# Peptides against a protein of PDB entry 3HUF: the designs that were tried, part 55

Target 1, 320 residues: chain A of PDB entry 3HUF
Amino acid sequence: MWIIEAEGDILKGKSRILFPGTYIVGRNVSDDSSHIQVISKSISKRHARFTILTPSEKDYFTGGPCEFEVKDLDTKFGTKVNEKVVGQNGDSYKEKDLKIQLGKCPFTINAYWRSMCIQFDNPEMLSQWASNLNLLGIPTGLRDSDATTHFVMNRQAGSSITVGTMYAFLKKTVIIDDSYLQYLSTVKESVIEDASLMPDALECFKNIIKNNDQFPSSPEDCINSLEGFSCAMLNTSSESHHLLELLGLRISTFMSLGDIDKELISKTDFVVLNNAVYDSEKISFPEGIFCLTIEQLWKIIIERNSRELISKEIERLKYA

## One batch from the design tools (peptide; made by RFdiffusion4, then SolubleMPNN)

Design b2_p13_5_s2 (from b2_p13_5, 8 letters changed)
Fold by OpenDDE base, seed 3:
Structure b2_p13_5_s2 (fold): chain B 320 residues (1-320), chain A 13 residues (1-13)
Amino acid sequence: as target 1 above (320 residues)
Amino acid sequence: DKKFEEELKKIEE
């Protein structure tokens, strides 16, 4: 989201969130959803128009800002952004930091981008929330992104957490739920005057972790917890691969169970399978190999003695 | 508050 603050008291000492939309900026406007009052005699009654665009798909992957358009409203002394005069037709900016000078005012409006990108685990939830979140200037998507800051967990009562949720947790993404999204939708008006009133997702995250025994106490408890072990996995999902990497595993990939040769077996402590393959191929598992699902692996790694548990299972199957 | 007002006055002069 875009946040503006100003030097001196020209914004009354307040910070403000700028959601996607159009704002008239000037001395003789009243602060509301479409106006930004700036207090200076050097600023025109109606000085500039700010237009914040909704996020693009690219912004979800890059964590880049919503496009910021500035137009001078035919003022005597113009408008500058980053010391450059705004063109007659307005200019658009994708920089994360904007120093906006209105006329001859010695104090500038400083706009900075606070990155927030929400990944969804479920396409139906994305479809439900994407439009509203985009109107808050929040990029949304399904695929993993290095720019992802938040992850929406689907609350299915009694189900195991998904691989996406596991990976999001280990990646230190803030896990949130639909309750937080609902809260975000309601606060849009309250944050106009005070950007600090933006709801803290960390509280939601803490509550999720506290109330769900499927999560370890911290990501750090699991990161590299399986260092020194080797696994083979079916080349199906990037998230699964990245999850196993975060556990400190050496990973070999295969395309089918039939591709697991003696050489791979000799270098592999266990095989990680998706649920569908595990259930369908259980009868055809190679002898002497520990095969498990990611969900089964997760149940082991959240235990304090995860290394001992895995070692025991490897030994059990090696001598069976 | 006072410093800001003083700076504003210097620019208006």
Scores: peptide ipSAE 0.021, ipTM 0.537, DockQ to the pose 0.158
Fold by OpenDDE base, seed 5:
Structure b2_p13_5_s2 (fold): chain B 320 residues (1-320), chain A 13 residues (1-13)
Amino acid sequence: as target 1 above (320 residues)
Amino acid sequence: DKKFEEELKKIEE
C-alpha cells in the first residue's frame, strides 16, 4: 500500500494510506476518499492529481508498488517528484519512495510503499477476495512468490492444514484467515485520517497459531529438524519439494512408483507421497520402505522428538 | 483543533 507523510505539518502531522483511485491534492480541498488537503500558502487551491493504479500480476511476484501517477493541475510553480519536474501530461512512477514537492513549498510529501502481497491457498477464496484486496492496493495470487508477505489459510473444521499452509509457516509468512480479510474490508474510511489504524496481521497470526494444535511453536522448531535423513518423492509439486528442503532432507525424485528400485531404496529413508497416490497405491507399495504423506510427516515434525519418531518408523518398516 | 482551523482560514484568504 502507498502511505504518505509530510514534513512541516503540511498534512496536519498525520499519515494517510492511498488506495487505488484518484486524488485531488491542494490547499483548498477537504480530506476524503478522493481529496488530500495540504496546508501551505505556497501551494495552489487545487495543485496536483494523484492516481494510484490497481496492482498488476507482476506486482504480486516482485512486491513492487502500484503505479503512482502525478499530474500538475497547471499551477504557476509546477510539481516535482524526486527533484524532477512533472511533465505537462503527467508522469508515472514505480519507485518505492517518492518525494513530492508542490510548487515552492519547502516541505515535501513523502510517499513510500509498504509491501503487502497476499497468497491464497485455494482459487475459490482468491476469487472471493481478490477484487476487494486489489482495491486496497494489495497484490494477490495463488502461486508461491518470494514477495509473498501473507498467506490466507482455508479454515476447514477438523481437517489437517494444507501443504501450502505448512510451507507458508516454515517460510515465516504471516498466516491469516478470512476474519482478517473481513476486518481489512471495513477499515478503508478510518485510515484516511490515520494510517496507523490499519489492522495488524501479526495479531491474527498469533491467534491462529495459539488456537491450532497443528502448528509448532515456531518455524525454527521444524527447519532442518530432519537434517541427515533422505527421502524420495514423486516429481509432482515444487511446493512439496521446497517444504522438504526446509526440513533439511536430501531429496530424490522419481516419476512413478515403478521407478523405486533397490538402488533408490538403499539411499532413501522414506518415500513421501501425495494423498491421492498414497490412498490409491498403498496396496502396491514396495517392500522394505517407509511410505507416508506430507500430512503424516507434518504430524511427526511438529512433535518435540520428531527425529526419534521418524527413526522408529523407518526401522519398523525396513525390517518388516 | 482551533489553531489549525484558524491557519486554514488564513490560507483561504
Scores: peptide ipSAE 0.025, ipTM 0.535, DockQ to the pose 0.625
Fold by OpenDDE base, seed 2:
Structure b2_p13_5_s2 (fold): chain B 320 residues (1-320), chain A 13 residues (1-13)
Amino acid sequence: as target 1 above (320 residues)
Amino acid sequence: DKKFEEELKKIEE
């Protein structure tokens, strides 16, 4: 989201969130959803127009800002952005920091981009929330992105957390729920004159972890917890692969259970399967191999003695 | 600076 602040109390000592939309900036306008009052005698009654665009698809992957357009409203002394005079037709900016000088005002308006990018676990939740979040200037998507700051967990009471949620947690993204999204949606109805009025996503995340026994206390408790072990997995999910890598596992891939040869068995401690394959093929598992699902593995990983638990299970199957 | 005050007055008009 874009936030503006200013020196010399020209914004009354307040920060303001700028959602996608158009704002008239000047001395003789009243603060509302489309106007920004600036208190300075050196600023025109109507001085500039700011236009914030909705996020692009590219912004989801890069974490880049919504496009910021500035137009001077034919003022005597013009408008500058980052010490450059704004052109007659206006200029567009993709920099994360903008110093906006209105006329001869000795104090600048500072606009800065606060990175917020929300990944969704499923397409249904994305379809429900994406429009509202985009209107807040928040990029949204389904695919994993290095720009992702937040991950939406779907509240299914009594169900195991998804691989996406597990991976998001280990990546140290802020896990949020539908309740947090509802609070964000409500915020747009008011002129936010203080960025501190935004709901605290970290507090939401802490509450999710505290109230759900499927989460460990921290990602650090799980990262590299299985260092030194090796696994084999079906080459079906990139997220599953990345999750297993974050656990510190050496990973071999195979296409079918029939591809599990003596060589693979000799160098593998256990096999990770998806639920569908595990349930359908459990009667045909190769002898002497420990097979489990990611869900079963996660239940072991969240325990303090995960290494001991895995070792005991491997030994149990070697001597059976 | 009187010039700055005069410029300010012209912006108030």
Scores: peptide ipSAE 0.025, ipTM 0.596, DockQ to the pose 0.224
Fold by OpenDDE base, seed 4:
Structure b2_p13_5_s2 (fold): chain B 320 residues (1-320), chain A 13 residues (1-13)
Amino acid sequence: as target 1 above (320 residues)
Amino acid sequence: DKKFEEELKKIEE
């Protein structure tokens, strides 16, 4: 999200979130959803127009800012952004930090991009929220991205957390829920004058973790917790692979259960299967190897003695 | 802030 602050109290000592939209900036405007009052005698009554675009699809993957357009409103002394005079037709900026000088005002408006990029676990939730979040200047998507800062957990009561949620947790993304999104959508008007009124996603995350026994106390408890173990997995999702990597596992991939030969077994401590394969092929599991689902693995990982638990299961099957 | 007021005066000149 774009946040503006200014030196010299020209923004009344307040920070403001700029959502996608158009803003008239000047001395003789009233702060609202389309106007930014700047208190300086050196600033024109109507000095500049700021236009913030909605996020692009690219912004979801890059974590880049919404495009910020600045146009001078034919003022005597013009407008500068990062020490460069804004062109007559306006200029667009993709830099994360903008120093905006209005006329001869000695104090600069500082615009900075606070990265917020929300990944959704399922397409239904994305479909429900994407439009509203984009109107807040928040990129949204389904696919894993290094730019993701937040992850929306699907609250299906009584279901295990998804692989996506597990991975998001281990990646140290802030896990949020629909309640946070609902709250975020309602504060749009209240944060116009005070950016500090933005809901604390970390508090939401802490509450989710505290109230859900499917989460360990911290990602650090799980990261590399299985270092030294080797697994084989069916060539399924990249997310599952990355999850297992974060556990510190050496990973081999196979295309079918029939590819699990003696050589693979000799190098592998256990086999990770998806639920569909696990349920359908239970009768045809290779002898002498521990097969489990990602969800079953997760249940072991969240235990304090995860290494001992896995070791016991491996031993039980190797010596049976 | 006195400094702000002083800077504003310099710009009005």
Scores: peptide ipSAE 0.021, ipTM 0.576, DockQ to the pose 0.157

Design b2_p13_5_s3 (from b2_p13_5, 9 letters changed)
Fold by OpenDDE base, seed 2:
Structure b2_p13_5_s3 (fold): chain B 320 residues (1-320), chain A 13 residues (1-13)
Amino acid sequence: as target 1 above (320 residues)
Amino acid sequence: DKKEEELLKKIEE
């Protein structure tokens, strides 16, 4: 999201969120969803137009800002952005920090990009919320991104958390739920004059972790907790692979259970399977190897004695 | 951990 602040009292000492849309900036306008009042004798009645575009697909992957357009409204002293005069037809900016000088005003408007990218765990939730979030200037998507700041957990009462949720947690992404999205959808008008009224996602996250026993106290309790162990996994999920890497596991991949040879067994402590393969093939598991699902592994990992638990299970199957 | 709260707060500030 774009936030504006100003030096001195030209914005009445307030920070303002600028959502995608068009704003007339000047001395003789009233603050609303399309106007920004600037209090200075050196500012024209109607001085500039700010236009913020909705996020692009690229912005989701890069964490880049929504495009910020500035046009001078034919003022006597013009408008500058980052000490450069705005062109007659206006200019567009993709920098995360903009110093906007209106005419000869000694104080500048500072616009800065607050990075917020929301990943969704399922396409249904994305389809429901993406439009509203994009209108807030928030990039959204399904695929993993290094720019992701928040992850939407699907509330399925009584079900295990998804691999996506597990991975988001270990990546230290802020996990949020539908309740937080609902709050975001309602605050648009209330945050115009006070950016601090934006809902705190950290509080939502803390509540999710506190109220769900499927989460450890911190990601650090799980990261590298299985260092020194080796696993094999079916080459079906990149997200599962990344999750296992964050646990500190050495990972081998295979295409089918039939590819698990004596060599692979000799270097592997356990095999990680998805639920479908585990349920269908449990009768045909290779002898002498511990097979478990990612969800079963997660249940072990969240325990304080995870290393001892997994060692005990490995030993139990070697001597059975 | 105070660092994690600060990191999360920076995402929200």
Scores: peptide ipSAE 0.000, ipTM 0.268, DockQ to the pose 0.018; fails the geometry check
Fold by OpenDDE base, seed 4:
Structure b2_p13_5_s3 (fold): chain B 320 residues (1-320), chain A 13 residues (1-13)
Amino acid sequence: as target 1 above (320 residues)
Amino acid sequence: DKKEEELLKKIEE
């Protein structure tokens, strides 16, 4: 989201979030959802128009800012952005840092992009929240993105955390829940005067981790915890593959259980299966190999002695 | 030891 602050107390010493929308900026406007008061004698009554666009699909993957349009409202001394005079028709900016000079005001408005990209674990939650979050200038999506800063955990009561949640945790994204999203949706008016009133996602994350025994204390406890082990998995999901990579596993892929030959077994410590295959094929598992689901693996990984636990299971099956 | 045994049992189920 865009945040503005200014030098010389021209914004009353406060930072403000600019959500997607249009703002009239000037000395003689009242702060509201469409106006930004700037306190300087050198600034016109109505000086500039800021227009923040909703995030693009590309912004979700790049972490780029919502497009920021600036138009001078035919002022005597114009408007500058990054030392360049704004054109008569206005200019659009995609830079993450904008120094906006209104007329001859010696103090600038500094606009900076705070990266917030929210990944959702399921399409239903995305469908529910995407529109609202986009109106906050927050890119949203389902697919993995290097720009993802936050991950919405779907709290299904009594279910194991999803692979997406596991992966998000290991990627050190801030895991949030629907309660945070609800709170985030309510602050839009309150943050007009003070951007610091935005809810702390990190606090939400800490609470989630504290209250859920399926999370280790830190991602670092799990990252590379299985270094030196080898696994085989079905070529099903990229997220599962990336998760296993973050555990430090060497990964072989196979297309079917029938492809698990003696050679693969000889090079593999255990086989990771999805729940559907595990449940359907548990009777036909190859002998001499430890087969488990990602969820079962995760239960081991969160234990302090994860390496020992896996080693014991491998040994048990190899020498049985 | 007991927690480990319980974990192993849950993997076998």
Scores: peptide ipSAE 0.000, ipTM 0.216, DockQ to the pose 0.005
Fold by OpenDDE base, seed 3:
Structure b2_p13_5_s3 (fold): chain B 320 residues (1-320), chain A 13 residues (1-13)
Amino acid sequence: as target 1 above (320 residues)
Amino acid sequence: DKKEEELLKKIEE
């Protein structure tokens, strides 16, 4: 989200969130959802127009800011952004930090991008929330993104957490739920005057972790916990591969169960399969190798003695 | 603000 603050008292010492939309900026406007009052004698009654666009698909993957457009409203002394005069037709900015000078005002408005990018594990929840979140200037999506700051877990009662949730946790993404999204939707008007009123997702995250035994105490408990072990996996999902990599596993990929030969077995401690393949091919698993799902592996790695547990399972199947 | 007042004086000169 875009946040503005200013030097001196020209914004009354307040920070403000700018959601996607259009704002008239000037001395004689009243603060509301479409106006920003700036207190300076050197600023025009109506000085500039700020327009913040909704996030693009690219912004979801890059964590880039919503496009920030500035237009001078034909003022005597113009408007500058990052010391450059705004063009007659207005200019658009994608920088994360903007120093906005209105006329000859000795104090600048500082706009900065606070990164917030929400990945969804559930397409139905994305469909439900994406429009509202985009109107807050929050990029949203389903695919893995290095820009992801928050992850909405799929809440299915009685089901294991998904690979996406596991990976989000290990990469230290703040896991949130629908309750947090609901809270975000209610604060839009209140944060106009005070950007500090934005809800902290960390409390929601703490509650999720505390109330769900499928999570370890911290990502650090699982990261590299299986260092020294080797696995083979079907070339299925990038997220699964990245998850296994974060566990410290050496990973070999194969395209078919038929590719699991004696050579692969000799250098691999276990085979990781997706649920569909595991369930359909149980009767045709290669002899002499331990096969498990990611969910089964997760149940092992969240235990304090994960290395001992996995070793016992490997040994059990080597001698069976 | 003194800085703004000083600036305004310089603009009026």
Scores: peptide ipSAE 0.031, ipTM 0.616, DockQ to the pose 0.101
Fold by OpenDDE base, seed 5:
Structure b2_p13_5_s3 (fold): chain B 320 residues (1-320), chain A 13 residues (1-13)
Amino acid sequence: as target 1 above (320 residues)
Amino acid sequence: DKKEEELLKKIEE
């Protein structure tokens, strides 16, 4: 999200979030969803127009800012951005930091991009929320991205958490839920005068973890917890692979259960399968090795004695 | 206003 603050109290000592939209900036405007009052005698009544675009799909993957357009409204002394005069037709900026000078005002408006990218693991929830979040200048998507800052947990009552949620937790992404999204959607008007009124996602995250027994106490309890063990996995999802890597597992990949030969079994402690394959091919599991789903593995990993539990299962099958 | 005027004077000097 774009945040503006200013020197010399020209923004009344307040920070403001700029959502996608158009803003008239000047001395003789009233702060609202489309106007930014700047208190200086050195600026025009209507001095500049700021236009912030909605996030692009690319912005979700890069964590780049919404495009920021500045146009001078034919003022006597013009507008500068990063010490450069804004062109007659306006200019567009993709820099994360903008120093905006209005006319001869010695105090600048500082615009900075605060990165917030929300990943969803549920396409239905994405479909429900994406438009509203994009109107807040928040990139959204389904796919894993290094730019993701937040992850929306799918709330299905009585279901296990998804692989996406597990992975988001381990990579220390802030997990949020629909309650946070609802709250976030309501702040658009309240944060006009004060950007600090933005809800704290970390509090939401803490509450999710506290109230859900499917999460360990910390990501650190699980990261590399299975170091020294080897698994084979069906090549299904990149997230599953990354999750297993974060557990410290040595991973071999195979395309079908039929590819699991005696050599692979000899080098592998266990086989990880997706739910569909596990349910459909349970009768065809290789002898001498245990197969489990990621969800079953996760249930073991969240236990304090996860290494002992896995070791016992491996031993049981080796000596059987 | 005074701080702005003082700063403007310093920039114009």
Scores: peptide ipSAE 0.030, ipTM 0.590, DockQ to the pose 0.086

Design b2_p13_5_s4 (from b2_p13_5, 9 letters changed)
Fold by OpenDDE base, seed 5:
Structure b2_p13_5_s4 (fold): chain B 320 residues (1-320), chain A 13 residues (1-13)
Amino acid sequence: as target 1 above (320 residues)
Amino acid sequence: DEKEKEELKKIEE
């Protein structure tokens, strides 16, 4: 989201979130959803127009800012952004930091991009929330991104957490739920006057972890917890691969269960399967190797003695 | 204060 603050008292000592939309900036306007009052005698009654675009799909992957357009409203002394005069037709900016000078005002408006990028685990939830979140200047998507700051877990009562949720947790992404999204949708009016009123997702995250026994106490308890073990997995999911890497596993990939030969078994401690393959092929598992799902593996990893538990299970099957 | 006032007169004109 874009946040503005200013030097001196020209913004009355307040910070403000600028959501996607159009704002008239000037001395003789009243602060509302489409106006920014700036208190300086050196500023025109109506001085500039700010237009913030909704996030692009690219912004979700890069964590880049919503496009910020500035137009001078034919003022005597013009408008500058980053010491450059704004062109007659206006200019667009993709920099994360903008120093905006209105006329000869000695104090500048500082606009900065606070990165918030929300990944969804469920396409239905994305479809429900994407439009509202985009109107807050928050990029949204389903795919993993290095720019992801928050992850919306799917709340299915009584189900295991998804691989996406597990991976988000290990990546130290802030996991949130629909309650936080609902809260975000209500703050739009209150944050006009004070950007500090924006809700902190960390409280939501702490509550989720505290109230759900499927999470370990910290990501650090699981990261590299299986260092020294080797697994084989079906080459189906990039998230699954990355999750297993974060556990410190050496990973071999195969295309089908039929490709699991004696050589692969000799180099592998266990085989990780998705639920569909595990359920369909349970009767045809290769002899002498431990096969489990990612969800079954996760249940072991969240235990304090995870290495001992896995070792015991491997031993049971190697000597059977 | 006076320089700011003089520049202000030039803006209101």
Scores: peptide ipSAE 0.037, ipTM 0.728, DockQ to the pose 0.103
Fold by OpenDDE base, seed 3:
Structure b2_p13_5_s4 (fold): chain B 320 residues (1-320), chain A 13 residues (1-13)
Amino acid sequence: as target 1 above (320 residues)
Amino acid sequence: DEKEKEELKKIEE
């Protein structure tokens, strides 16, 4: 989201969130969802137009800002952004920091981008929330992204957490739920005058972790916890691979269970399978190798003695 | 103070 603050008292000492939309900026406008009052005698009654675009798909992957357009409203002294005069037709900016000077005002409006990218675990929830979140200037998507800051967990009572949720947790992404999304949808007007009123996702995350025993105490408890072990996995999902990497595993990939030869078995401590393959192929598992699902692996990893547990299972099957 | 007032008058136009 874009946040503006200003030097001196020209914004009345307040920070403001700018959501996607158009804002008239000037001395003689009243603060509302489409106007920004700036208190300076050196600023025109209607001085500039700020237009913030909705996030692009690219912004979801890069964590880049919503495009910020500035147009001077034919003022005598113009408008500058980052010491450059705004062109007559307006200019668009993708920098994360904008120093906006209105006319000869000695104080500048400072706009900065606070990155927030929300990944969804399922397409149905994305479809439900994407439009509203985009109108808050929040990029949304399904795929893993290095720019992802938040992850929406689907609360299904009694179900195991998904691989996506596991991975999001280990990546130190703030896990949120639909309750937080609902809260975000209601705060749009309240944050106009005070950007600090933006709801803290960390509180939601803390509550999720506290109330769900499927989460370890911290990501650090699991990261590299299986260092020194080797696994083989079916080449099915990028998230699964990345999850296993974060555990410190050496990973070999295969396309089918039939590709698991004696050489691979000799170099592999265990095989990680998705639920569908595990359930369908459990009768045809290679002898002498420990096969488990990611969910089964997760249940072991969250235990304090995860290394010992894995070692015992490996030994049990080598001697069976 | 007067220079600021004169610049002010020029901006209000």
Scores: peptide ipSAE 0.039, ipTM 0.730, DockQ to the pose 0.165
Fold by OpenDDE base, seed 4:
Structure b2_p13_5_s4 (fold): chain B 320 residues (1-320), chain A 13 residues (1-13)
Amino acid sequence: as target 1 above (320 residues)
Amino acid sequence: DEKEKEELKKIEE
């Protein structure tokens, strides 16, 4: 999200979130969803227009800001952004930090981008929320992104957390839920005057972790917890692969259970299967190898003695 | 505080 602050109390000492939209900036405008009052005698009654665009698809992957357009409203002394005079037709900016000087005002409006990119675990939730979040200047998507800051956990009652949720947790993404999204959608008007009224996603995350026994106390408890072990997995999910890598596992891939030969077994401590394969192929599992689902693996990983538990299961099946 | 006040005065001129 774009946040503006200003020096010299020209914004009344308040920070404001700029959502996608158009803002008239000037001395004689009243603060609302489309106006930013700036308190200075050197600023025109209507001085500039700020236009924040909705996020692009690229912004989801890069964590780049919504495009910020500045136009001078034909003022005597113009408008500058980062010490450069804004062109007569307006200029667009993709920098994460903008120093906006209105006329000869000695105090600048500082616009900075607070990165917030929300990944969704399922397409249904994305479809439900994407439009609203984009109108908040928040890039959204389904695919894994290095720019992802938040992850929406799908609360299916009585189900294990998804691989996406597990991975989001391990990569230290702030996990949020639909309650946070609902709250986020309602604050749009209240944050006009005070950006600090933005809901705390970290508090939401803490509450999710505290109230769900499927999460360890910290991602650090799980990261590299299985260092030195080797697994084989079906080449089906990139997220599953990345999850297993974060556990410190050496990973071999196979295309079918039939590809699990004696050589692979000799180099592999256990096989990770998806639920569908695990359920369908239970009868045909190779002898002498520990096969488990990623959800079963996760249940072991969250235990304090995860390494011991896995070792015992490996030994049990190798010597059975 | 004084520098800000002087700058505020310059904005008021």
Scores: peptide ipSAE 0.033, ipTM 0.666, DockQ to the pose 0.133
Fold by OpenDDE base, seed 1:
Structure b2_p13_5_s4 (fold): chain B 320 residues (1-320), chain A 13 residues (1-13)
Amino acid sequence: as target 1 above (320 residues)
Amino acid sequence: DEKEKEELKKIEE
């Protein structure tokens, strides 16, 4: 989201969130969803037009800002952005920091991009929320992204957390739920005059973790917790691979259970399988190797004695 | 800058 602040109290000492939309900026406009009042004698009654576009698909992957367009409204002294005069037809900006000078006002409006990028684990939830979130200037998507700041957990009562949720947690992404999204949707008007009124996602996250025994106390409890162990996994999911890497595992990949030879077994402590393969091929597992699902592994790693637990399971199958 | 600040305060009053 774009946030504006200003020097010299020209914004009345307030920070403001700018959602996608068009704003007339000037001395004689009243603050509302389409106007930004700026208090200065050096600023025209109607000085500039700001237009913030909705997020692009690229913005989801890059964490880049919504495009910020500035047009001078034929003022005597013009408008500058980052010390450059705005062109006659207006200019568009993708920089995360904009210093906007209106006319000869000695004080600048400082616009900065607060990165918020929401990944969804569930395509149905994405379809439900994407439009509303995009209207808040929040990029949304399903795929893993290094720009992701928040992850929407699907609340299915009684189910294990998904690999996506596990990975989001270990990546220290703020896990949120539909309740937070609902709250975000309601605050759009209230944050116009005070950007600090933006809902705290960390509080939502803390509540999720506190109320769900499927999470460890912190990501740090799990990161590198299995350092020194080696696993083999079916090459099916990039998220699964990244999850196992964050656990500190040495990872080998295979394409089928038939690729698990004596050499691989000799170098591997356990095999990680997805649920579908585990359930369908359990009777065909190679002898002398411990096979488990990511969900079964997760149940082990969230325990305080995870290393001892995994060692016992490995030993149990070596002597069986 | 100080003069402009003083003038801005007068507009808010």
Scores: peptide ipSAE 0.037, ipTM 0.647, DockQ to the pose 0.191

